# Peptides against a protein of PDB entry 3ZOQ, part 122

Target 1, 223 residues: chain A of PDB entry 3ZOQ
Amino acid sequence: QLLQDSWWNQLKEEFEKPYYQELREMLKREYAEQTIYPDSRDIFNALHYTSYDDVKVVILGQDPYHGPGQAQGLSFSVKPGVKQPPSLKNIFLELQQDIGCSIPNHGSLVSWAKQGVLLLNTVLTVRRGQANSHKGKGWERLTDRIIDVLSERERPVIFILWGRHAQMKKERIDTSKHFIIESTHPSPFSARNGFFGSRPFSRANAYLEKMGEAPIDWCIKDL

## One batch from the design tools (peptide; made by RFdiffusion4, then SolubleMPNN)

Design b2_p21_5_s3 (from b2_p21_5, 7 letters changed)
Fold by OpenDDE base, seed 2:
Structure b2_p21_5_s3 (fold): chain B 223 residues (1-223), chain A 21 residues (1-21)
Amino acid sequence: as target 1 above (223 residues)
Amino acid sequence: SEEEEARLKEEEEFYKELLAE
């Protein structure tokens, strides 16, 4: 059993399917022959930090950072000591403007994950220096299933969908039960076109409070 | 727990398999 019980109960059948077995074999070859990120132990960190039952918010990313020491298995998050990527910097800028949080001196979003923010990339591995190199290899089917089982959950979830790629997943989300927060991507190329001022953090907390749930403490402390 | 330890061992084996080839 690779995952904690709450996720395993939802996803165990996927791991037995041919597509995942093929993906696994691909990963074996890739990790053997290439430098792959994140570390193999960190591939499923999003599911390790946030149980199925504890998911309150989902933030979708595309694929991991492809630079040395960056990716830690959480969308948009980087390991402590790593320079904040431009999109992450913009996320923190919006966080500051939205709810007044200070800009942290690191880029780890683990504190969000531990509070029920599922930081899920649609593709969970990448070759060094080659963005989207593992696109279309099977991860998307698994992560689509993750979205599906969350959508099927009775307890509502908030999906934060930044940019077109994430927004394509809307069709898989039952909006009669779940909430969607959409804007342009935090990338410098798109942030000024709608991400800045979108206030996703306060809006997410407003939904949580309306549902009678504890809000997320989005502010990240310095290390 | 014992179940958690068992899971962690299996997980570790999985990750080692990725690294072994």
Scores: peptide ipSAE 0.231, ipTM 0.773, DockQ to the pose 0.020
Fold by OpenDDE base, seed 3:
Structure b2_p21_5_s3 (fold): chain B 223 residues (1-223), chain A 21 residues (1-21)
Amino acid sequence: as target 1 above (223 residues)
Amino acid sequence: SEEEEARLKEEEEFYKELLAE
């Protein structure tokens, strides 16, 4: 099996479906003929770092960063040593204003993932320099299923939905059980229209505490 | 465990297929 047990039990049927088989064949061609990000071993990192049962918070992204060495299979996250992209810088600015965290000297969000923050892109691969190049190839159906099985989970989940793309997934989320935190996207083009001051981190922790769960330590240590 | 090792092998095979193709 490709995934850890908790996810595999939820998703194993998807990997046998024609759409995923076609996606896999596409990926084989793409990785052979193009420079594709992230590394093939990192495609499912979001699910590797955060088990189905351990998910506390979901942060949805669109697709991976398409520059060299950036993407590591986690939404918004970049590998250590990589310059922080503008949206990520704004995320850290809001984090600082929200709960007082210092700005880390790197952009890796792995520490969030290890605490139960599912950093999921809706599309899990991309061609170098070509944003959205793997849009509509099958990933969205798989990641929709990920959202669905989380929505069906009895234990509540907090969904942080930044921007229109992520917010389109609201229809798949049972809001009678789960919590949604919405704002504009952290992109420089939209952050000042609602992202800044939205305080998603403290709000998420407030929900977790209300549910009797441990809050996320959102502050990221320097490397 | 044997189950863990089997999973890791299957995972590695998946990655190898993407790298090879």
Scores: peptide ipSAE 0.276, ipTM 0.801, DockQ to the pose 0.020; fails the geometry check
Fold by OpenDDE base, seed 5:
Formats: C-alpha cells, sequence, structure tokens
Structure b2_p21_5_s3 (fold): chain B 223 residues (1-223), chain A 21 residues (1-21)
C-alpha cells in the first residue's frame, strides 16, 4: 500500500490498472537514465500531506518545477532555501494584497497542505530542464481520478483553477456540491490579466466559513 | 502502528526501485 488509507481506499484500483503499471515502468527507466524531479520520495507528497477526508481546497498545477532542488511534490511550492519562482512570487503578492500576509522568506507551501490544501499537479514528474516531458504518460489519468473522487465526495471542496490548463478540469467537478474559484494564471505572462485582484484566498475562506469549516491560515511564517 | 510501518516499508521499496534503476 503506497498511500494513506483515506486515499488508498479511493485510488487503489488505479494502481492496479495497466496504465499505471506502464507509467511506473516508465518512471523506473526515467529515474535511472535521466535526472527527474521531484525526488522519488516526494512524488506523492500532495497526497501524503493532505488526506482525502481532510481536503478543503485544491490548487491545481501542471507539472513540477524542472530545476535542481526546486520541486517538492506540491504544486507551486519549492523547498526552503530555493529562490521563489516568478509564479510563486506573484501568488505571494496576491496573498499580501488579498488578506495582508507578509511575503515569506521561503517558498514552501507545506503549511497550506497540512491544513487541507491539496497542492496537486496534473503531472507529478518531470525531466530536468524539460517542462512537460512526462506529459501524456499516465499521470493525467491518475490525477483526473483524484479530481473525480473529490468531486464525488459529499463534503464540499473548493477548487482554485488558475489558467486554462487547470480550468479544463472544471467539467469533472460537480458544481452543485463544490465551489470553483477561477482566474488567469499567476505567471508573469498572465497575472496582470486577472490573477492580481482575484483574491482567491479570502474567497476560499469565505466559502469555508459558509460551510461551517475552519478557514485556512494562508499566511506563511518565515523559517 | 505495525500497519503503518508496513505501509512505510512498501513506500520505501517503491522509492528504492525507482532509485535503483
Amino acid sequence: as target 1 above (223 residues)
Amino acid sequence: SEEEEARLKEEEEFYKELLAE
């Protein structure tokens, strides 16, 4: 059993399917022959930090950062001591403007994950320096299933969908039960076209409060 | 728990397989 019980009960059938077995064999070859990120131990960190039952918010990314030491298995997050990527910097700028948080001196979003923010990439691995190199290899089928089982959950979830790639998953989400927050991507190429000022953090907390749930403490303390 | 430790061992084996090749 690879995952915590709460996720395993939802996903165990996927791990037995041919597509995942093929993906796993591909990963074995890739990690042997290439430099792959994140570290193999960190691939499923999003599911390790946030159980199925504890998910309150989902933030979708595409694939991991492909630079040395950056990716830690959480969408948009980087390991402490790593320079904040441009999109993450913009996320923190919006966080500051939205709810007044200070900009942290690191880029780790683990504190969000521990509070029920599932920081999920649709593709969970990447070759060094080669964005999207593991696209279409099977991860998307697994992560689609993750979205599906969350959509099927009766307890509501908030999906934050930045940019078109994430927004394409909207059709998989039962909006009669779940909430969606959409804007342009935090990337410097798109942030000024709608991400800035979208106030996803306060909006998410407003939904949580409406549900009678504890809000997320989005503010990240310095390390 | 013992079950949790067993899971962690399985997880570790998975990672080792990825690293060994």
Scores: peptide ipSAE 0.227, ipTM 0.776, DockQ to the pose 0.020
Fold by OpenDDE base, seed 1:
Structure b2_p21_5_s3 (fold): chain B 223 residues (1-223), chain A 21 residues (1-21)
Amino acid sequence: as target 1 above (223 residues)
Amino acid sequence: SEEEEARLKEEEEFYKELLAE
């Protein structure tokens, strides 16, 4: 099986559906004919690092970074040694202002993932240099199912929804049971319109503490 | 763990299938 048991039990039926088979065939063609990111072995990293049962927080992204060596299968995250993209820089600026964390010398958010922060893009692959090139090819149906099964989970989840695209998923979330943190996107084009000062990290931890759960250590150590 | 190793093998197969096309 492709996924760990906790996710496989929730998602295994999706992988047998025609839409995913068609997506898979598309991906085979794309990876053969184009440069596709992330590496195919990294496509499901968000689910590999954070089990279904361990999810505390979800941060939704749109699709992977489309530059060489950037994407590692986690929303907003870049591999060590890669220059921090503008949105990620703004995330770290807000992190610093929110809870006092130092800005790390890298852009890997793996430490968040390992603590239960599901860093999920709604589209999990992209062509080199072509943002949203794999939009509408089937990923959204799978990732919608991921949101659905989390929404159906009895143990509450915190969803951090930056920008309009992520916020469109709010309709799939049982807000009577789960918590939503919304703001504008961390992009330089929108961050000053609400993202900065939104304090998503302290707010998330406040919800976790209210639930009697351990907070996330959002501070990222230098490598 | 054995589970992790099995997953890694599946992940590698997934990788190979995409590249082999």
Scores: peptide ipSAE 0.235, ipTM 0.781, DockQ to the pose 0.022

Design b2_p21_5_s4 (from b2_p21_5 with D4E A6K K7R Q12E E19L)
Fold by OpenDDE base, seed 5:
Structure b2_p21_5_s4 (fold): chain B 223 residues (1-223), chain A 21 residues (1-21)
Amino acid sequence: as target 1 above (223 residues)
Amino acid sequence: SEEEEKRLAEEEAFYEELLAE
């Protein structure tokens, strides 16, 4: 099986559906003929690092970074040693202003993932240098199902939805059980229109505390 | 190269805005 048990129990049916089989065949061709990110072994890293039951927070991204060595299968995250992309830099600026964390010397958000922050892109692969190149190929159906099964979970989840694309997923979230934190996207083109000052990290922790759960340690240590 | 990486990162930021807003 592709996923750990907790996710597999929720998603195994999707992997048998025609849309995913078609997606899989496409991916086989793409990885053979093109430079695709992330590495094929890292496609499902978000689900590998954060089990279904351990999800506390979801941060939705669009699709992976499309530059060499950047994407590691986690939304907004880049591998250690990779220069922080502009949106990620702004995320860390807001983190610093929100809760006082220092800006880390790397862009890996793995420490968040290991604490229950599901760093999910809606599309999980991309061609080198071609943003959104794998849009509409089937990933969105799978990731919609991920959102659905989390929404159906009894234990509440906090969804952090930056920008319009992520916010379009609100209709799939049962707000009688789950919490939503919304703002503009951390991109330099939109961050000053509402992302900065939105304090998503402290707000998320406030919800976790209300639920009787341990807050996320959002501060990232240098490597 | 680092220069290519920078260009791609800037392009990514632009597309993020287009897709996210």
Scores: peptide ipSAE 0.023, ipTM 0.504, DockQ to the pose 0.147
Fold by OpenDDE base, seed 3:
Order: sequence, then C-alpha cells, then structure tokens
Structure b2_p21_5_s4 (fold): chain B 223 residues (1-223), chain A 21 residues (1-21)
Amino acid sequence: as target 1 above (223 residues)
Amino acid sequence: SEEEEKRLAEEEAFYEELLAE
C-alpha cells in the first residue's frame, strides 16, 4: 500500500491497471539511467501531506521543477535553501498583496499542504533539465483520477487553476458542488495578465468560511 | 499497528524498487 488509507481507498485500483504498471516500468528505467526529479521517495508527497478527506484546496501544477534539489513532490514548492523560482516569487507577491503575508525566506509550501492544500502536479516526475519529459507516460491518467475522486467527494473542494493547462481540468470538476478559482499563470510571462490581483488566497478562505470550515493560514514563516 | 507497519514496508519497497532498477 503506497498511500495512506484515505487516498488508497480511492486510488488503489489504479495501481493495478496496465497503464500504471507501464508507467512504473518506465520510471524504473528512468531513475536508473537518468537523473529524475523529485527523489523517488517524494513522488507522492502531495498525497502524503494531504489526505483525501483533509483536502480543502487543490492547486494544480504541470510537472516538477527540473533543476537540482528543487522539486519536493509538491506543485510550485521548492525545498528550503533553494532559490525561489520566478513563478513562486510571483505567488508570494500575490500572497502579500492579497492578504498581507510577508515573503518567506524559503520556497517550501509544506505548511499549506499540512493544512489541506493539495499541491498536485499533473505529471509527477521529470528528467533533469528537460521540462515535460515525462508527459504522456501515464501520470496524467492517475492524476485525472485524483481530480475525479475529489470531484465525486460530497464535501466541497476549492480548485485553484492557474493557466490554461490547469484550466483544462475544469471539465472533470462538478461545479455544482465544488468551487473554482481561475486566473492566468503566475509565470512572469503571464502573471500581469490576470494572476496579479486575482486574490486567490482570500477568495479561497472566503469559500472555506462560507462552508463553515477553518480558513487556510497562507502565511509562511521563515526558517 | 501491524497494518501500519505493513503499509510502511510496502511504501518503502516501492521506493527501493525504483532505486534498485
């Protein structure tokens, strides 16, 4: 059992399917022959930190950072001591403008994950220096299923969908039950076209409060 | 519990298999 019970009960059948077995065999080869990120032990960190039942918010990314020491199995997050990537810097800038949080001296979003923010990439591995190198290898089917089972959950979820790639998943989300916050991507190439000023953090908390749930403490403390 | 230990062992085995190949 790779996952804790909450997720395993939802996803266990996927791990027995041919597509995942093929993906697994691919990963074995890749990790043996290439430098792959994140560390193999961190691939499912998003699901480890945030159980199925505890998910309050989902933030979708595409695939992991492909530089040394960056990816930690959480979308947009980087390990402490790693320079904040441009998109993450912009996330923190919006966070500051939205709800007044200071910019942390690190880029780890683990504190969000522990509060119920599922930081999910649609593809969970990548070759060093080769963005999207593991696209179309099977991860998308698994992560689509993750979105599906969350959509099927009775307790509402807030999906934060930055950019076109994430927004393509809207068709899988039952908007009669769940909430969607959309904007352009935090990337420097798109942030000024809608991400800045979108106030996703306060909006998410507003939904949570409306549902009678505790808001997320989005502010990240320095290490 | 035994179930928890089994789960942890299976999780570890998965990671080890990826690293061993």
Scores: peptide ipSAE 0.239, ipTM 0.775, DockQ to the pose 0.020; fails the geometry check
Fold by OpenDDE base, seed 4:
Structure b2_p21_5_s4 (fold): chain B 223 residues (1-223), chain A 21 residues (1-21)
Amino acid sequence: as target 1 above (223 residues)
Amino acid sequence: SEEEEKRLAEEEAFYEELLAE
């Protein structure tokens, strides 16, 4: 059993399907022959830190950072001590402008994950220096299923969809039950076209309050 | 718990298998 019970009950059948077996075999070859990120033990960190039942917010990323020591198995997050990538810097800038949080001296979003923010990439592995190198290899089917089982959950979820790639998943989300927050991507190439000023953090907390749930403490403490 | 320990062991076995290829 690779996942904790709440996720395993939702996803266990996927791990027995041919597509995942093929993905698994591919990963075995990739990790053996090339430098793959994140570390193999961190692949499912998003699901380890945030149980199925504890998910309050979902933030979708595409695939892991492909530089040394960066990827943490959480979308947009980097390990402590790692320079904040441009998109993450912009996320923190928006966080500061939105709700007044200070810019942290690290890029770890683990504190969000522990509060119920599922930081999910649609593709969970990548070759060093080769963005999207594991696109179309089977991860998307698994992560689509993750979105599906969350969409099917009775307790509402807030989906934060930055950029077109994430927004393509909107069709899988039951918007009669769940809330969507959309904007352009935090990337420097797109952030000024709508991400800045989108205030996703306060908006997410507003939805949580309407649902009678505790808001997320988005502010990240320095290490 | 015993169940969690079992899960962690199975998870570790998976990772070791992944790295062994």
Scores: peptide ipSAE 0.200, ipTM 0.753, DockQ to the pose 0.020
Fold by OpenDDE base, seed 1:
Structure b2_p21_5_s4 (fold): chain B 223 residues (1-223), chain A 21 residues (1-21)
Amino acid sequence: as target 1 above (223 residues)
Amino acid sequence: SEEEEKRLAEEEAFYEELLAE
C-alpha cells in the first residue's frame, strides 16, 4: 500500500489500471536511463503529508522543478538549502503583502502541507533540465482523479488555481460545495497581471473561518 | 505504527524498484 489509508481508499483502483501500469513502466525506464526528479521515494509526498480527510486547501502546480536537489514532491516547494525559484519568491512576496508574514530563509512549504494544504502537481515527475518532459504520460489521469475525489468530498475544500493550466481543472470542481481562488500565475512573466494583490492566503483563511475550521498558519519560520 | 512501517517499507520498495530497472 503506497498511500495512507484515507487516500488509498479513494485511489487504490487507479494503481491497478492499465494507464498507471504503463506510466510505472515508463518511470522505470526513465529513472534508469535519465536523471528524474523528485527522488522516486518523494513522488507522492503531497499525499503523504496531507491525508484525504485533512485537506483544507489545494494549491495546484504543473510539474516538479527540474533542477538538482529542488523538488520535494510538493508543488512550488523546494528542499531546505535550495535557492528559492522566482515563482516561489513571488508567492512569499504576496504572502508578506497579504498577511504580513516575513519571507523565510528557505523554500520548504512542508509546514503548509502538515496543516492541510495539498501541494499537488498535475504531473509528478520530470527529467532533469526538461520541463514538462513527463507531460501526457499518465500522471494527469491520476491527479485528475485526486481532484475528482476531493470535489466529491462533502466537507468543502478551497482550491487555489494560479494560471491557465491550474484553472483548466476548474471544470472538475463542484463549485456549489467548494471554493475557488483564481489569479494569474506567480511566475515573473505573469505575477504583475493579477497574482500580486490577489491575497489568496487571507481569502483562504476567510473561507476556513466561515466553515468553522481553523485557519492555516501561512507564515513559515526560518530554519 | 505497524501499518505506517509497512507503508514505508512498500514506499522504499517502490523507490528501489524504480532505481533498479
Scores: peptide ipSAE 0.201, ipTM 0.761, DockQ to the pose 0.021; fails the geometry check

Design b2_p21_6_s1 (from b2_p21_6, 9 letters changed)
Fold by OpenDDE base, seed 3:
Formats: C-alpha cells, sequence, structure tokens
Structure b2_p21_6_s1 (fold): chain B 223 residues (1-223), chain A 21 residues (1-21)
C-alpha cells in the first residue's frame, strides 16, 4: 500500500539522504541473512494507517517486538491471535481503569491507528530474539524527522510519552502548540511507579475536545 | 543474496518508499 501522499511530502528529502541509503542497504542484508521483524511490507504501517494530516495522537515506542508473528509495524501492538505482551496488558488495564473499556481478546491497536493515533517506534525493525539490534542504524534519524514535521505542523498534536526513552524526544516538540502526556512506562518494571492512574486516554480526549476535534474511541472490539 | 533478489528487495523497498511514501 502506498504511503499517503501527505507523509511523502514531509519525508521525501530524508529518503534521498546518505544515512537512509545506508540504512536501506543494511536492511537488505539483514532481511536476506536474518529473520527480521516486522515483515518488510509492514515496516511503515504506522504511516500507512495514519496520514500526516490525520495524526491526532502520537504514542512512541522503542523498537518492534522480536518474537514470531508479534510485530505489525505499530508500537505496542501485536497481530490478532498473538498473546498480549506484559506492557500491552498493562496498557489495557489502564484503559479499563481510565475510561471503562473492556480488555479485548486480542492485542491489535489498528483501530487506534485508523482514528489518527500514530503508533510510532523510534526504531522500525529488529532481529528475531535480539531487542534493540537495529538501534543506531539510521531509523532514529528518520523517526526524529517524523516528530519534527509533526512539531512544525500548525494543527496541534498530542504526544503520549511513556518512559525515559520516549521522554527524551520531548526536546523536539514545540510545547507552545502541542500537548504532552508523560508517565512511567507500561512495563511491569515501571507501571506501578506512575503509569497506572496516569489516565492518558481520557486526558488525550480532553485535549482533542478542547481543540474542537473528535475524540478517539479507545475501546477495542473483540474479534 | 542473489543480485536479482537484492534488486527485487531494492525495488520493493523503493516501491515501498515511493509507493508507500
Amino acid sequence: as target 1 above (223 residues)
Amino acid sequence: MDEEENEKLEEKLLELAKAEL
């Protein structure tokens, strides 16, 4: 599926830069020699589901899940039929406590993406079983540019920044135009230190309503 | 990596970049 013309207009110059060409050559070798996630066709799913103009909310992740069949090119999301990872379970627990949504029988966040929630990882690929294996290979420069062009946009965006890695991107966000929701990460190691009770979903919708925008239907239907 | 597979992956990544982006 073609990236929506809106993202191409924002990112076309990045694809011509040496760092992206080097990243591309690296990825070709990696996909040929190793098991890489997500599927190569799913790498840009966050941009496919959510156009530049349709972005209402950004949720930053680090890198894709590195297990078989898990990653689908969306931060925190897993393909239907895949067991929900611990962090995603905690996201759904907070969703239930925040706005009363039922915990879905699957882990796909595609319904959020289709409503304007950009589910962006800072690194878009990973080797099987090797978390952060593609860190520092060029993805961060592209995803920094994605944050930058959203920060430059006149229409406000809500950035949800869970944990220190995502919060390091705060310096790139014009807080005079955009809203930031910060908490600890949904990981079992950090969720009890501020993620639970942070109410990111209701807070995001409150900002959207203040902007005169339609709120996100955060509740995920069973499949 | 067969040169043809690399070209096809390049074309796919380029098509992904041009077509998807």
Scores: peptide ipSAE 0.014, ipTM 0.476, DockQ to the pose 0.023; fails the geometry check
Fold by OpenDDE base, seed 5:
Structure b2_p21_6_s1 (fold): chain B 223 residues (1-223), chain A 21 residues (1-21)
Amino acid sequence: as target 1 above (223 residues)
Amino acid sequence: MDEEENEKLEEKLLELAKAEL
């Protein structure tokens, strides 16, 4: 599926670059020879659900979940019917404590994406059972460009940066125009060190309101 | 998987291994 015109206009030059052509040829081989996640149709779901102009919030992840049926092309999100991963469970615990949302019976964050929450991984594909298997293959250059074009946008964006990997992208963000919400990662290994009680959802909405934007309805309905 | 999870897991495993030594 072609990217929405808004993203295409921002990224078309990247798709013509040698690194992206090499990445594309690599991915063709990978999808033919191995089990790769997400489904090839879902790789750009973050950009499909959230246009360049509609981005209000960015949540950065690293790479997709590498288990069967989990990844759906959105950071931290899992398909309906999939058991919520530990980090996602902690995200929902913080959501409940921050703004009183019920914990949903599924792990799909599509409702956030449709409201302007860009759920972007820095690496957009992974081999089954092999975390970071597509690290350093060209995705990071594309996703860095996604961050750059959002940073260049005059309409402000809120970047939610959980953990060190996401926080390394802070240098690419014009903090004179854009807002950053930082904490430790929602992982069970880090959540108690600052993620819990960080209140990223209410803080994001407070910035949106200051900008005259509609807040995000972060509460996820049961399916 | 987040690398920070792996690094912290490795650190915890290393700490546990050192405590058993």
Scores: peptide ipSAE 0.025, ipTM 0.553, DockQ to the pose 0.073
Fold by OpenDDE base, seed 1:
Structure b2_p21_6_s1 (fold): chain B 223 residues (1-223), chain A 21 residues (1-21)
Amino acid sequence: as target 1 above (223 residues)
Amino acid sequence: MDEEENEKLEEKLLELAKAEL
């Protein structure tokens, strides 16, 4: 699937580079020989739902969920009908505490993506049952470029960086132009150490308002 | 799965394994 024109203009040179061609050939083998998530058509869903120009907020994840039917090409998001993973449940708990949203009966964050929340994983594919199995295969170079071109954008972006892995990308972000919201990860292992009470949603909207932009409707309707 | 989840899970598993020795 062709990327939206705005992303294509920013990323076209990456797709011609040897590392991306090697990644593509690796992925062809992986999808043929293994069960890979997400579906190959869903790999770039973050870029499909949120154009380069429409990005208001970025939420960085590591890699897709590696269970059947979970990953939908958006960080932390799961397809409707899929049980909410523990980290996503904690995201919704913080959302409720921060701005009073009800906990949705599903885990799809597509409504955020459509409002300009780029739900980007640093690695865009994974083998079934094998977390980080596609780490170091070339995705990080592409997703670093995505961060770079957003950092270079004149119109400010809000980066929400949960946990150490996401926070390592802070060095690529021009903090003179862009806003960063940092906390511990929403994982059950870290959420109580600073994620809960971090109020990322209200803080993001406060920055958007200061920029004269429409806030995100973070509340997710039931399906 | 987030690296922080995996690292902490591995640490917990390692702690449990050490407690059983």
Scores: peptide ipSAE 0.026, ipTM 0.563, DockQ to the pose 0.076
Fold by OpenDDE base, seed 2:
Parts: C-alpha cells; sequence; structure tokens
Structure b2_p21_6_s1 (fold): chain B 223 residues (1-223), chain A 21 residues (1-21)
C-alpha cells in the first residue's frame, strides 16, 4: 500500500539517501534473522492512516512494543485483543479524567490516526524482547525529517511531547506556527510527576477549535 | 531465510518502502 501521495512528496528524497538504503538493508537482515516488530507491512501505519495534509496532532513515541502481537506501527497503540500496556492504561486514565471518555476494552488507537493524529515513534522497528535494539540505525533521521516537513507546513500542527525523549524534538518545531503540549511520560515511573492532570486531549481540541478545525473525537469505542 | 523468503521480504520491504512511501 503506497504511502499516500502527500507523504511521498515530502519524503521521497529521504528514501534515495544512503542512510535509508543502509537502514533498509539492515532491516532485511533483521527481519530474516530475528523476530522484528511490528510486522513489516505495519512499519509505516502511522503515515498510512494519517496523510501529511490530514495531520492535526502528533504524538511522539520512542520505539514499538517488543512483545508478540503488540506493535501495530502506531505509537502507544496495541492490536485488538492485546492487553493494554501500563503507559497506554495511563493514557486512557488521563483521557477519562480530562474529557470523560470511557476506558476502551482494547488498546487500538487507529480511530485517532484516522482523524489526523499522527502516532509516530522515532524508531519504527524493534527486536523481540529488546527495547531500543534498532536505535541509531537510521530511523531517527527519517522521523526527524517527518517532524521537519510538518514544522515547515503552513497549516498549524499540535505536537504532544510526553517525556524527555519526545521533548528533545522541540528544537525542530517552529513554535511561531505550531503548538506544543508537554508533560512527563505516561509511564508508571513518571505519570504522577505531571502526566496525570496535564489534560492533553482537551488542550489539543482547544487549539484545534481556535484554528477553526474540527476537534478530535478522542473517545474510543469498544470492539 | 531461503532465497524465496528473502525475495519476498525484499519485495515486502520494497512494497513497504513503496507502500510506506
Amino acid sequence: as target 1 above (223 residues)
Amino acid sequence: MDEEENEKLEEKLLELAKAEL
């Protein structure tokens, strides 16, 4: 399923660069020799579900979940039928407290992606059981370019930056055009230090309304 | 991975790079 023409136009030059060819060759070996997540077809699901032009909100993650059947190419999201990871549970707790949404019986954030929430990890693949195993292999350069082309876009974007890793990307964002929502990470280790009560969902919608855009329906229906 | 699996993976990664792009 070809990237939507809008992302291809923004990123085509990256795919011809040596770093991306090296990344691709690395990924070929990794998927051949190791169990890699997500499924190869799901690596770019964030870009498949949310076109360049349709991006309203960006939520940055680090790397995919490294357990069987978890990762689906969307930051923080898990496939239906998968137990919600602790960070995702905390996201739904904050969602409930912020705007009154029920906690869904699944962890799929595809409904957000389809509404213009780019659920982007900075690293798009991981070895089974080995968090950050594909760090520094080239993904960060591509995902930095994704942030850059969104920052260059005239139509404003809302960046939700949870924790220090995502917040390091703030230097790439033109804050004269774009909005940033920052807090601690939803992880159980950090959520009580500022993520809970940060109200990122209502704040994002308030910015969208101010821009004359339709708000995100953040509430996720049960499957 | 056999050559066919590698070709399918290359096609998938190319289709992914094309499909991802």
Scores: peptide ipSAE 0.021, ipTM 0.604, DockQ to the pose 0.026; fails the geometry check

